# Peptides against a protein of PDB entry 6FRK: the designs that were tried, part 245

Target 1, 411 residues: chain A of PDB entry 6FRK
Amino acid sequence: NEEVLNAMLKEVCTALLEADVNIKLVKQLRENVKSAIDLEEMASGLNKRKMIQHAVFKELVKLVDPGVKAWTPTKGKQNVIMFVGLQGSGKTTTCSKLAYYYQRKGWKTCLICADTFRAGAFDQLKQNATKARIPFYGSYTEMDPVIIASEGVEKFKNENFEIIIVDTSGRHKQEDSLFEEMLQVANAIQPDNIVYVMDASIGQACEAQAKAFKDKVDVASVIVTKLDGHAKGGGALSAVAATKSPIIFIGTGEHIDDFEPFKTQPFISKLLGMGDIEGLIDKVNELKLDDNEALIEKLKHGQFTLRDMYEQFQNIMKMGPFSQILGMIPGFGTDFMSKGNEQESMARLKKLMTIMDSMNDQELDSTDGAKVFSKQPGRIQRVARGSGVSTRDVQELLTQYTKFAQMVKKM

## One batch from the design tools (peptide; made by RFdiffusion4, then SolubleMPNN)

Design b2_p25_2_s1 (from b2_p25_2, 11 letters changed)
Fold by OpenDDE base, seed 4:
Parts: C-alpha cells; structure tokens; sequence
Structure b2_p25_2_s1 (fold): chain B 411 residues (1-411), chain A 25 residues (1-25)
C-alpha cells in the first residue's frame, strides 16, 4: 500500500515538475498528500487511486488559493488598476485584454501607457487600444512615467471612467531602478489594485520574480499569460505562493478575447493535462453554434457519440488557434500539443475526422461507439480501408473516444 | 506504450474527480 502510494505520488510529482511547478511546492504537496491519506483506510479496499487523486486535487486547490478575497472593481466608481511585470511577460497585451473584458461588460474603460523606457511602447498600446476601440492616454514627449500616469489618471477621473488601467515600464531583469519607478508611479496614482503579470513559460523562475515584485510593490492580484498549449502553467502556483495574491485572469493566446476569469478547477485540470470541459462548454457557448445547446445537454446527461466528437472537432477547427482548444479536450491535452506545432495538431484532427467520415450513421450515433466496433471487428477494417489509415489508427481513435465518453458519463 | 496508457488513465481518473468537484460547486 505504501509502495503504491509512493509510486503514484512520484508520477504526480514528476508531472508537476514537468509542468514547471516549483520543487519546493511539489515537495510540500507530496508531504501534505501523505499526511491527508489514512493508510489504514487504503488497506480496507477503498479505491486507493481515487483517494490519492482527491488528496492531490485538494492540495492543488490550496496552492492556487492564497486565502484572500480577490479585489473587484466597484461599479460607478473610479477604479485605478496598475500593471507591473517584466518585459516580455505580455503585460501590455494583458492591459488591452483586461480593458476589453471590462468594456464588453459595460464598464467605461481606458488605458494609460506609462512605459517611457521601451521605444514604441505607446505606439503598441495605441494600436491595440484603437483596434479594440478603447480610449487611451500616453505621451511621445514626456519621459517621466510618474507625470504621464498622474496626468492620464486625472484626465480619465475627470471624464468619469470606471476602469483606469495603467501600463508601466518593464525590464528584462530585476533592477532596483525599475522597482523605484514602480513605487513612484504607485505613490502618485494610488491604485486600487496592483496586478502582477507573469509569463507562464518562465517556469521555475516564476517564484523568484514574483517575490521580487511583492517585496517592493503591494501586489494584490496576479494575471498569468501564455497559458496556450506550450506553457503548462506550473509557475502560476509559484506566483500565488510568493505574492500571496489571487490569480484573477489568465491569458490563453494572442487574440484580445483570449482572456478569461481565473477558475481554480479548470486551471488545475489543465495543469495536470486533463483538459477543461467547463472551459470547452463555455467556449462552445460563446460561439453560439446552433447545435451547441443540444451538445451541452447531451454532455450534461453523460451522452457522447462519435458524431458528437466529430461535431466538436468541426467546431474546434472553426475556432482558430488550435493550441487553446485542444488543451481543453480530455485526452488531447499537453501530450497531444507537446508532440507538434499547431499545424501538426490540425493535421491530426483532420486525420481523425477523415477516419470518422468513413464511419456509418450506426457507428457515429451509437451511445457506445467503441462497443459497436468491439462486437464487430470487421467495422474497424472497413473504416481503416475507407479512410486510407491503419487499423491501429482507428483503434487509437476509438480508445480516445472511449476515454472521453467515460469522462462525459461521469459528469 | 503501457506506461503512457497508465499515465493517461491516471490523468483521466483525476479529471473525473475534478469534474465531480466542479459539479458540487
């Protein structure tokens, strides 16, 4: 029993380390899981695997919960939100994404560029803001970020803006001059919230960076960027631990709408490479596809056919950047994306759809498609010949379908 | 192949527990 526990914990710890979770947090999680599991209850024939999984899940939830309530803007008030973070963290893009999010929710939102250090920072912000129809402020002549931030905040306060987002200068490294500048800006504008923007792709460096910001500036919120199919997001746990601040949003891609409120459960699911069915359902609902309600209702009832999977793949192919959506499908997580680029992932889905195009209506519409093929192995050979693939490729598709259909049945 | 399949089965079972908790919230 202890050997089985230790083996499973080793696999989970390896997966978390491969997801860029800090070694210290992984060790702490391992000890907390061991302490939460009664080995005597495990001996009595309880599903050992479910107990370990539940314990791991509970400890991961605790790692993303700093125990403090996230700051929320007050409607009808002037809310100043200051962004801090390194250059290349996606800070400037994230300012525009957050502004667009609030604007779509009916908030009077604006952007201020207080980055005087980076050449073209204001032009980049202006381009993003103009595309999104977001009011913006900045200067081509003023070099003091404190003056720009103060003037911009005052202007938009006088114009009764509800959400005033201030983008600050980033640096490539932790520099004392950067932290002094951030502190001067923060003191001048007195922000209601300070948001630390972190790139998920920096992995093990997240803790040290997040701590350096928190030690100098009163970070109250975290936004994690680049949570597309390439970044496993383990650094987010390190940022929460170091800042003691909640993750409020995640950036999932390059588009202005590739931005969502942080949800603990979907994030942990994605971190573990399990996909995000809720996020998939939410994204499917956002597409307003006519068949979405029927599909969501089937999923809620634990019904999932090969046709439903085919329709999902068609919808995915319509949604654009494949990295985000495939990572949300169970069995198509990080392991599917890590083996290739977006074009290769698209080619894989097209191959799966081509296999399903060779299936008949009885096979596609069966609530147990895998059982239809297992009862009549000649169907696998027919589909393989019809689609120009191996019988192994058809079996792999049916294995993926079976895994997904089992998950949907337990929903 | 068997180790990848076991690792996938473990990920799926953890996902089932995650989904179950998502329904309880």
Amino acid sequence: as target 1 above (411 residues)
Amino acid sequence: DEEEEKNLEEKFKLFEELLKKLKEE
Scores: peptide ipSAE 0.000, ipTM 0.286, DockQ to the pose 0.032; fails the geometry check
Fold by OpenDDE base, seed 2:
Order: sequence, then C-alpha cells, then structure tokens
Structure b2_p25_2_s1 (fold): chain B 411 residues (1-411), chain A 25 residues (1-25)
Amino acid sequence: as target 1 above (411 residues)
Amino acid sequence: DEEEEKNLEEKFKLFEELLKKLKEE
C-alpha cells in the first residue's frame, strides 16, 4: 500500500512540477497528502487511486486558498483598484478586461493610465478603453505617475464612478525605482485594492516575482494571465503562497471577454488534467437552467429526446465563448482554445438547431426520435425542406442523436 | 453527495463525447 501511494505521489509530483508548481509547495503537498491518507482505509479495498486523487485535490485547494477573503467592490461607493506587475504580464490588457467585466455587470467603470515609463502606454489603454466604451484618463505630457493617478482618481470620484482602475508602470526587471514609484502612487490614491498581475507562462519565476511585489506593496489580490492552454498555471499557487492573497480573476486569452472570476476547484481540476468539471457545473448553474432539474431527471431515467438535445445546444450557446466551455471539459483544454475552431463549432451547433427548428413536437419529444424518422422517411424530407438542408444533413443529426441517446440509456 | 458528483461526472463525460463528436465531423 505504501509503495502504491509513493508511486502515485511521484506521478502527481512530477505532473505538478511540469505544471510549474514551485518545488517547495510540491514537497509540502507530498507530506500533507501522506499525512492525510489513512493507509488502513486504503487497505479496505477502496479505490486507492480515487482516494489519493481526492487527498491531492484537497491539499491543492488549500494551497490556492490563502485563508483571506477576497476583496469585493461595494456598490454605490467609489472603489479604487490599483494594478501592479511586470511589463509583459498582461497588466494593461487586464485593466481593460476587469473594467469591461464590471461595466457589463452595470458598474460605472473607468480606467486611468499612470504608466509614464512606456512609450505609447496611454495610447494602448485609450485604444482598449475606446473599443470597450470605457471612460479613461491619462496624460501625454505629465511624467509623474503620482500626479496622473491623483488627478484621474479625483476626476472620476467627482463624476461618481464606482470602479476606478489605475494602471501603473511595469518594468522588465525588479527595479527599486519601480517599487518606490508604485508605493508613491499607492500612498497618493489610497487604493481599496491592489491587484498583482502575473503571467502564468513565467513558470518557476512566479514565486520570486510575486514575493518581490508583496515585500514592497500591499498586494491584496492576484490576477493570473495567459492561461490560454499553454501555461498549466502552477505558478498561480506560487503567487498565492508568496502574496498571501487570493486569485480573483484569470485571463484566458487575448480578447477583452477572455476573462473570468477565479474558481478554486475548476482551476485545480484543470491543473491536474481532470478538466474544469466544477467550473462547467457552476457555469451551467449560473445560466439559470431552471429546466436542468427536469433534464437531470430525464437523464437519470435514461430518457433523452431531440428536444433535450436542442435545449443542451441552446445552453452551450448561452454559456458564452465556446472556447471557454470546451477548455473546461477534460481532454479539450489544449487544442480547442483557438478561436477558429470556436466559430466553426458554433456554426455547426446553429446548423443542427436550425434542422431541429423544422421538427414537430412529436419528433422532438419522442424518446425514440430516430425510430420515428426511420418508420416514416417522409419526415426526413419535410425537415430537410423546412430547414433548407439536405436529407443527408438530417440523417447525420439523427445519427448523432442516436449515439447520445444510447449513451444516456447506458447511464 | 458522492452520487451527485458521479452523476455530474458522467454527464460531463457525455457532454465531452458530444463535443468531441461535433468536432470530428
């Protein structure tokens, strides 16, 4: 039993190291998992693999939880959010993503560019803000970021903005002058939250960078960027450990909508290569699929109709960017994040739905929909004509449906 | 409930196979 445990822990530790999890955290995890596993319970014939996976999962969840409640903005108040991070971390893009996220939720949001070090920083912020229709402030002439940040915060406070995001200078190296500048900005604007933006692709450097920021500035939140399938995100654990601050959001791509609230369980599942089952569950639950209970009951009884399939396609389409949904499904994470495949997949779903829109209630609600069409081939021709597709396209849909209905019957 | 988690995992596998088939076509 101990030999099996040690072998499985070795595989998990290797996978975590390959996911850029800090070596110290992996060692601590290994010790914690060994202490949490009751070897006597493992002897009782329980699935040893499942038990070890659960123990590993539980300890990874603890590593992502700093034991500190994430800061949340207060509605009807002026919330100042200061962004800090290295150049190339995606900080400026993430400011726009966060502003857009709150704007879509009905918050009065604005952006301030206090990056005076990088030529064109203000133009880049202005371009992103204008595209998203977010109010912005900055200067082409003022070189002191403290003045720009103070004036911008005052302006937007006077205009009753609820979310005031301040982007600061990012440098390529840890420079004392950068940290002094960030501290001066923080002291001048007195932010309600300081967000450290970290690039997940920097791997083992995440700990040292996150620590350097936390040692100089009171980082209260972390945002991890570039989680677009190439970075396994293990550096996020290092950032939490170093900053003692929760991850609040993740950036999952280059688009302004490639941004989501951080969820611990989904992230750990993805880190382990188990997919984001919980985040998919939560996303399905957030869609207020009130009809999900009825669908769950039907699936429990091995019943699956063409209408149930149609409703599932509607649900997939409502879940937002299909790439995010697919990236939450185990085994789809790496190759599906390309936008090209998303549009094509959505077009295919829309085509299938258009075919089903030409079906009648008897065809849609039949527990043996394929048999209804096989008994009366004239139905296929009617649906094909109604949807403007070939009889072959309808037969392909029915073949897909039959494959799903057979899987549901085996559940 | 462990049974609800299993049932959700099985649903997600079904959904994965769904999406996999939609990709392969």
Scores: peptide ipSAE 0.007, ipTM 0.308, DockQ to the pose 0.021
Fold by OpenDDE base, seed 5:
Structure b2_p25_2_s1 (fold): chain B 411 residues (1-411), chain A 25 residues (1-25)
Amino acid sequence: as target 1 above (411 residues)
Amino acid sequence: DEEEEKNLEEKFKLFEELLKKLKEE
């Protein structure tokens, strides 16, 4: 019995190390799991594998919980949120994602660029903020991040903003000058929350980086980025352990919508390769797939239009990276879609949707859209010109539609 | 072209299977 337990724990420990979980945490987890497993219950013929998996799951849940309540913004107050993190962590992109998240929830949100070190920082923030219609502040001439942060915070406080996000300078390394600048900014603006942004893809370096930030600045929240197929997120456990701060959000891709509130249970399920059924259900519910009852009823009747295909492409695009959707399904490994294939797939879907945007309602709502175009070839030329594509691209779309419509008719 | 078409077909099948599972729960 003990040999079987040790063998299974070795496999789990290997899988956790391959998921970038810190070796110290894996050792501690192994000891905690051994202490939590009643060897007498293992003798009773219960599925030893399920019992070990459940014990591992329970201990991983404890490692992700710092025992500290996450800071939450107060409605009708001015909440100042300062972002800190290394260059390349996705900090600037994450500021925009968080601002957009709160804006979509009906908060009066703004962004401040206090990154004076990177010449393109303000332009990048301005571009992201403008695309999301988020008010922003920054300077092309002021070099002191304390002045920019203070002026920006004062301005947006006077304008009664509820969420004021301050992006700070990222450095390539843990430099003392970076931490001094962060402390000066923090002292000047007195943030209600300091968010550390960490890249999950740095693996075993997550602990040392997170600790170095927590030792110098009062990190109260963590956001983990780049959880898009390559990193299993084991570094997130290291960040929680080092900062003693909750993970509040995760960044799951490059799009502004590739950002979600952190959920412990789904995250651990995904880390263990069990899938994220709850996150999939939540994501499906967020898509308001209640409108898909009509689609599913049409599909049951073997009806599938170009409009129905367009709506499905919109739903796939709203779901975000398809690798993440697949990674939420039990038994589909994250390896099935490389990041490159996913961006290419999304670009292809967007191209197909742009072609369909040039179609009329008679073409979109036809139960045999391909026949409508085949009977009147002038429609293909019109759509091709309207969408800026070749007549061949429109024919390829119609060929794909015909294949799908034939599959639906066979269901 | 054919490989990209297969990938889109597989994505749609997976999406339909997902929708079917979500209705059975």
Scores: peptide ipSAE 0.005, ipTM 0.280, DockQ to the pose 0.081
Fold by OpenDDE base, seed 3:
Structure b2_p25_2_s1 (fold): chain B 411 residues (1-411), chain A 25 residues (1-25)
Amino acid sequence: as target 1 above (411 residues)
Amino acid sequence: DEEEEKNLEEKFKLFEELLKKLKEE
């Protein structure tokens, strides 16, 4: 029994190390799992693998929980949120994502660019903020980030903003001058929350980086970025351990909507490669996709129509960015959404839906939609003209549909 | 619950394969 436990724990520890979990945390987890597993219960015929996986999962959940309640903004109060992190961490993008998140929740939100070190930082923030219709402040002439941050915070306080987000300078390396600047900004604006933004793709460097920030600035929250890439997020455990601060949000792509509240269970499930079945269930439940039972029944019977495909495309579009959906589904690694492909994929989906909008009910509801079009080629020309596309584009859609319908028939 | 969860998982796999094919083109 102990040999089997040790072998399974070795596999799990290897997988966690490959997921960028810090070696110290992996060792500690191994000891904690060994202490939590009753070897006598394992002898009783319980699925030893499931028991070990559950114990590992439970210990990973504890590693993500710093035992500190996450800061939350107070409605009707002026909440100042200062962002800190290295250049390339996604800090500036994350400021815009957080601002947009709160704005969509009905908070009066604004952005301040206190990054005077990076040329074009203010232009980048201004472009992002303008696209999202978020009020912003910054300077092209002031070089002191303390002055910009103070003036911007004062301005937006006087205008009764509820969420005031301050983006600070990020340097390429941990430099004393960066930490001094961050401390001066923090002292001047007295933020209600300091958010450390960490790039998950830095792997084993997450602990040292997170510690360096926490040792200089009172980090109270963590945001982990680039979880859409090759990073499995194991570095997030290191950040929580080093900062003793909760992860509040995750960045899951480059789009402004590629941002979600941190959920412990889905995150650990993804880290273990189990997929985010729970987060998918939650998203499906949030969408009130009650009409989906009828589709599941049709799929079980090997029936799939062009309408069923259209409804699926609508469901995809309602679920939000494809990166967030695909990253939730078991067996599709983060690699499935190459950066930049989301907007193109959404545009392509919209194009396909526009073609289908030009189809009639007989075409949409046929269990053999491709055969309906093959028997009467004039239908392809009608749909092409109606949707403003080529006959080739319609044929490509029908080819895709046929490929799906054949797959459904094999299920 | 388990059967609904499995049905959701199968639906999501189908949806994923949909998305996969939409990206590979």
Scores: peptide ipSAE 0.017, ipTM 0.317, DockQ to the pose 0.022; fails the geometry check

Design b2_p25_2_s2 (from b2_p25_2, 15 letters changed)
Fold by OpenDDE base, seed 1:
Structure b2_p25_2_s2 (fold): chain B 411 residues (1-411), chain A 25 residues (1-25)
Amino acid sequence: as target 1 above (411 residues)
Amino acid sequence: DKKEEENLEKKFKLFLELQELLEKA
């Protein structure tokens, strides 16, 4: 029994290391799991794998919980939120995402660019803020981030803003001068919350970076970015352990709405490759994909049209990156679609939709769309000319549709 | 809940089948 436990724990530890979980945390987890597993219960013929997975899940939940309640803004008050983090962490983008999140919830939100070091930092923030219709402050001439931050905070306090987000300079390396500047800004503006933004894609370096920030700046919250890629999020555990601060949000893509409140249970389930069924349901409900009841009813009756296929492609495109959606399904890890395959698949979907945009209602709404085209080959030539594709591309689409319609008839 | 889960599972099965068709084309 102990040998079987050790073998299974070795596999789990390997998978956690491959998920960018810090080696110290993996060792601690292994010891905690060994101490938590009753060897007598494992003898009772229960699914040993399921028991180990449950014990691992329970210990991972403890590692994500710093035992500190997350800071929350107070309604009707002025809440100053200072962002800190390395250059390339996604800090500036995350400021805009957080501002947009609060704005959508009816908070009077603004952005301040106190990054004087990076050329075009203010232009980038201004572009993001303008697209989201978020008020912003910054300077093209002032070089002192303390002055910009102080003036911006004072301005927006006087205008009764509720959420005042301050973006600071991110440098390429842990420079003492950067931390001194951050401390000077923090002392001048007296933030209610300091948010450390961490890139999940840095893997095992997450601990050392998060620690270096916490040792110099009073980090109270963590936001983890780039969880849309190959980063399985194990670095998030390292950030919590090093900062002793809760993860409050995660960045899940490049879009301003690719930003969600951190949920412990879904995150750990995803980290273990169990999927995020709850987040999937939430995302499907947010997309108002309920209009597909009519489609599901047609599919149950073995009916499938080219229009039904087009509507599915639209729904797929609305769901966002396929890799994120698949990563929410149990058994479909984030590795199932490389970023390259996703862009190619999306380009292919767009091409197929462009072909269907050149079809008429009779062609789209036919329960036997392939037969409509086979009876009148001139339709294929019309659609090909209308969409700027070959007659072969239209025939390939019709072949795919026919295969799919045959699958639907077998359901 | 159970009906939403079944609807979601059907939507996803459909999605996966569409994706597989797109990858094989």
Scores: peptide ipSAE 0.011, ipTM 0.371, DockQ to the pose 0.026; fails the geometry check
Fold by OpenDDE base, seed 5:
Structure b2_p25_2_s2 (fold): chain B 411 residues (1-411), chain A 25 residues (1-25)
Amino acid sequence: as target 1 above (411 residues)
Amino acid sequence: DKKEEENLEKKFKLFLELQELLEKA
């Protein structure tokens, strides 16, 4: 029994190390799981594998829980949130994602660019903020981040903003000058929360980086980015252990909507390759796909139009990167879609939608759109001209539609 | 071409499977 337990724990430990979980945490987890498993209960014929998985799951949940309640903004108050982190961590993008999240929740939100070190930092923030319709502050001429942060915070306080997000300078390396600048900014603006942004793709370096920030600035919250890539998110455990601060959000991709509240249980289930069915359900419910009852009813009747396909492409585009959704489904490993293939697939979907935008209602609403085009080849030429594509591209779309419509008829 | 068609087909199948999962929830 102990040999079987040790073999199974070795496989779990290997999988956790391959998920970028810190070696020290994996060793501690192995000891804690060994102490939590009653070997006598395992002898009684209970599914040893399920018992070990449950013990591992419980210990991983404890590792993600810092025992500290996450800071939450107070409605009707001015809440100053300062962002800190290395350059390339996704800090600036994450500021915009968090601002957009709160704005969509009905908070009066703004952004301040106090990154004077990186050329074009303010232009990048301004571009992101403008796309999201978020008010922003920064300077092209002021070089002191303390002045910019102080003036921006004062301005937005006077305008009764509820969420004031301050993006600071990120450095390529942890330097004493970076930490001193962060302390000067923090002392000047007196933030209600300091958020450390960490890149999950740095793997085993997550602990050392998170600790170096916590030792110099009062990090109260963590945001983990780049969980859409090859990073299985094991670095998140290292960040919590080092900062003793909760993960409040995760960045799951490059889009402004690729940002979600951190949930411990779904995250650990995903880390173990069990999938995130709950997060998938929540994400699908957030998309208000309830309006798809009418579509599901049509599909049950074997009806599928070009309009129905167009609406499905819109829904797929709203769901964001498909690799994230696949990674939420049990048994679909992260390896199924490389990030490059996903952008190319989205560009192709957008091209197909542009072709369908040049179709008329009779073509879109036909239960056999391909037959409508086959009976009148002049329609293909019209649509091709209207969308700026070849007649071959329109025929390829109709061929794809026919394959999907045949699948729906077999359901 | 063929790989991209297969990718689109997989995406659509997954979308249908997601809808079935939502109907059962």
Scores: peptide ipSAE 0.006, ipTM 0.306, DockQ to the pose 0.083
Fold by OpenDDE base, seed 4:
Structure b2_p25_2_s2 (fold): chain B 411 residues (1-411), chain A 25 residues (1-25)
Amino acid sequence: as target 1 above (411 residues)
Amino acid sequence: DKKEEENLEKKFKLFLELQELLEKA
């Protein structure tokens, strides 16, 4: 039993390390999980895998909770939010996403570009802000970020803005000059919140970077970016541990709407490859997808038709970027994205739907669709001709359907 | 094959859990 536990913990630790979780956190988690598992209960024939997964999940939830309440803006007040982070972290894009989020919630929101180091920083912010209809401030002539930040904050305070977001200069590396500039800006504008923006794709470097920022400026919040289908997000745990600050939002793609409030449970589920159940629920509810009650009842009774599969593919296509949706559907995110780009995956779904568009109602609504085609092979040839695909492509679809239908029957 | 089936089964259980949660929200 202890050998089995150690083997399973080794697999989990390997998966967490491959997910860019810091080696120190993985070691601590392993010890905490070992201490939380009753070996006597494991001997009694309980699902050892489920117990270990639950213990791992519980310990990961503790790692993303710094035990500190997240700062929230106060309505009817002037809230100054300063952004800090490295160049390429998605900081500037995240400023626009946060501004747009608050604007959609009915807050009077604005953006200030205090990045004087990067050529075109103000043009980029201006383009993003203009597209989102967010008021902005910056300078083409002033080179001191302290002056720009101070003037911008004063201007928007006088105009009774409630959310004043200040984007600062980034650097490619940790430089003392960057930290001095950040301190000077922070001292001048006296921000109500300092947000550290971190790229999830930097892997094991997350701890050292997050610590370097926290040691120099009073980081109170973290935003993790690039949590699209390529980033496993394990670096987020390192940022929380190093900053002792809560993750408040995550960036999930390139669009201005690819930004959501951080939820601990969905994030850990996604990190473990368990999917983002709550985030998918929220997205599906926002889409007002057709009443899935009838489908769920069929699935609970082990019924699954080709039409039910078609409707699910339509729903997936309506939910937006396939990478995000599949990344939210448990098990689909990592394995489906590893085999192709988002466009290829969408093209594949569209191809499958086009094949099903050439099926008749008897074929689509059959509780044993594969058997309908196996009894009358001429149907495969008809569907193949109707959809402009090979008979092999139709057979592959039917094989996939059969695998799904068998899984539904086992549930 | 067996590992792919187990992964598919997990994916589908979670798809159903997602659907159940969608009904409750």
Scores: peptide ipSAE 0.008, ipTM 0.334, DockQ to the pose 0.115
Fold by OpenDDE base, seed 2:
Structure b2_p25_2_s2 (fold): chain B 411 residues (1-411), chain A 25 residues (1-25)
Amino acid sequence: as target 1 above (411 residues)
Amino acid sequence: DKKEEENLEKKFKLFLELQELLEKA
């Protein structure tokens, strides 16, 4: 039993190290898991693998929990959020993503560019803000970030903005001058929250970098970026441990919508390669797929109509980025869908739905929709004319439906 | 609930199969 435990813990520790989890945290986890496992319960025929996985999962959840409640903005108040982080961490992009997230929730949100060090920083922020229709402030002439930040915060406070996001200069190295500048900005604007933005791809350097920021400025929140790439996110645990601050959001790609509230359970499940079953359940439940009991019952009986396919396409479209959904399924990596294929797939879905919008109830509700069209080819021509497509496009849809209905019959 | 997980897995298999059909289209 102890040999099996040690072998499984070795595999888990290896996987965590390969996921960029700090070696100190992995060692501590190993000792905590060993102490939490009742070897007597493991002897009683319980699934040893499940017990070890559960113990590992619980200890990883504790590593992501700093024991501090995440700061949340207050509605109807002026909330100043200062961003800090290294150059290349995705900080500027993350400022825009957070601003857009709050704007979509009905918050009066704005952006301030207090990065005077990087040439074109203000132009980059302005481009991102303009695309998202977010108000912004910055200067082409002022070189003091304290002045820009103070003037911008004052301006947007006077205009009754609720979310005021301040982007600061990032540097490639830990320079005392950068940290002093950040402290001067923080002292001038008195932020309600300081967000450290960390690139997940920096691996074992996450702890040292996060600590260097926390030792100089009062970091209260962490955002982890580049979780769409090869970074397994283990550096996030190091950032939480070093900053003693919760992860509040994750960046899951380059698009402004590739930004999600951090969920501990899904993140740990993904880190362990178990997938995000809970986040999938939550996402499916958020879609009010309760109406799918009737669909599931039909699928259990091997019945699948063109209407059932239409409803599934509507559900896929409501789920949003299908790449995110797939990345939540156990065994499907984040790389399974390139972003280019997703927009094309959504356009294809919308085209197929437009064809089905020209079908009648007899065609949509038939348990053999393809046979209805094959018996009366004039229906294909009617649907093609109604949807503004070729008869070939309608035949291709019916071919896809037939393939899918055959798969459902095999389930 | 174990039944909800199994139902979710079936839904996801269905979504994956739908996606494969859409990609091959």
Scores: peptide ipSAE 0.009, ipTM 0.355, DockQ to the pose 0.023

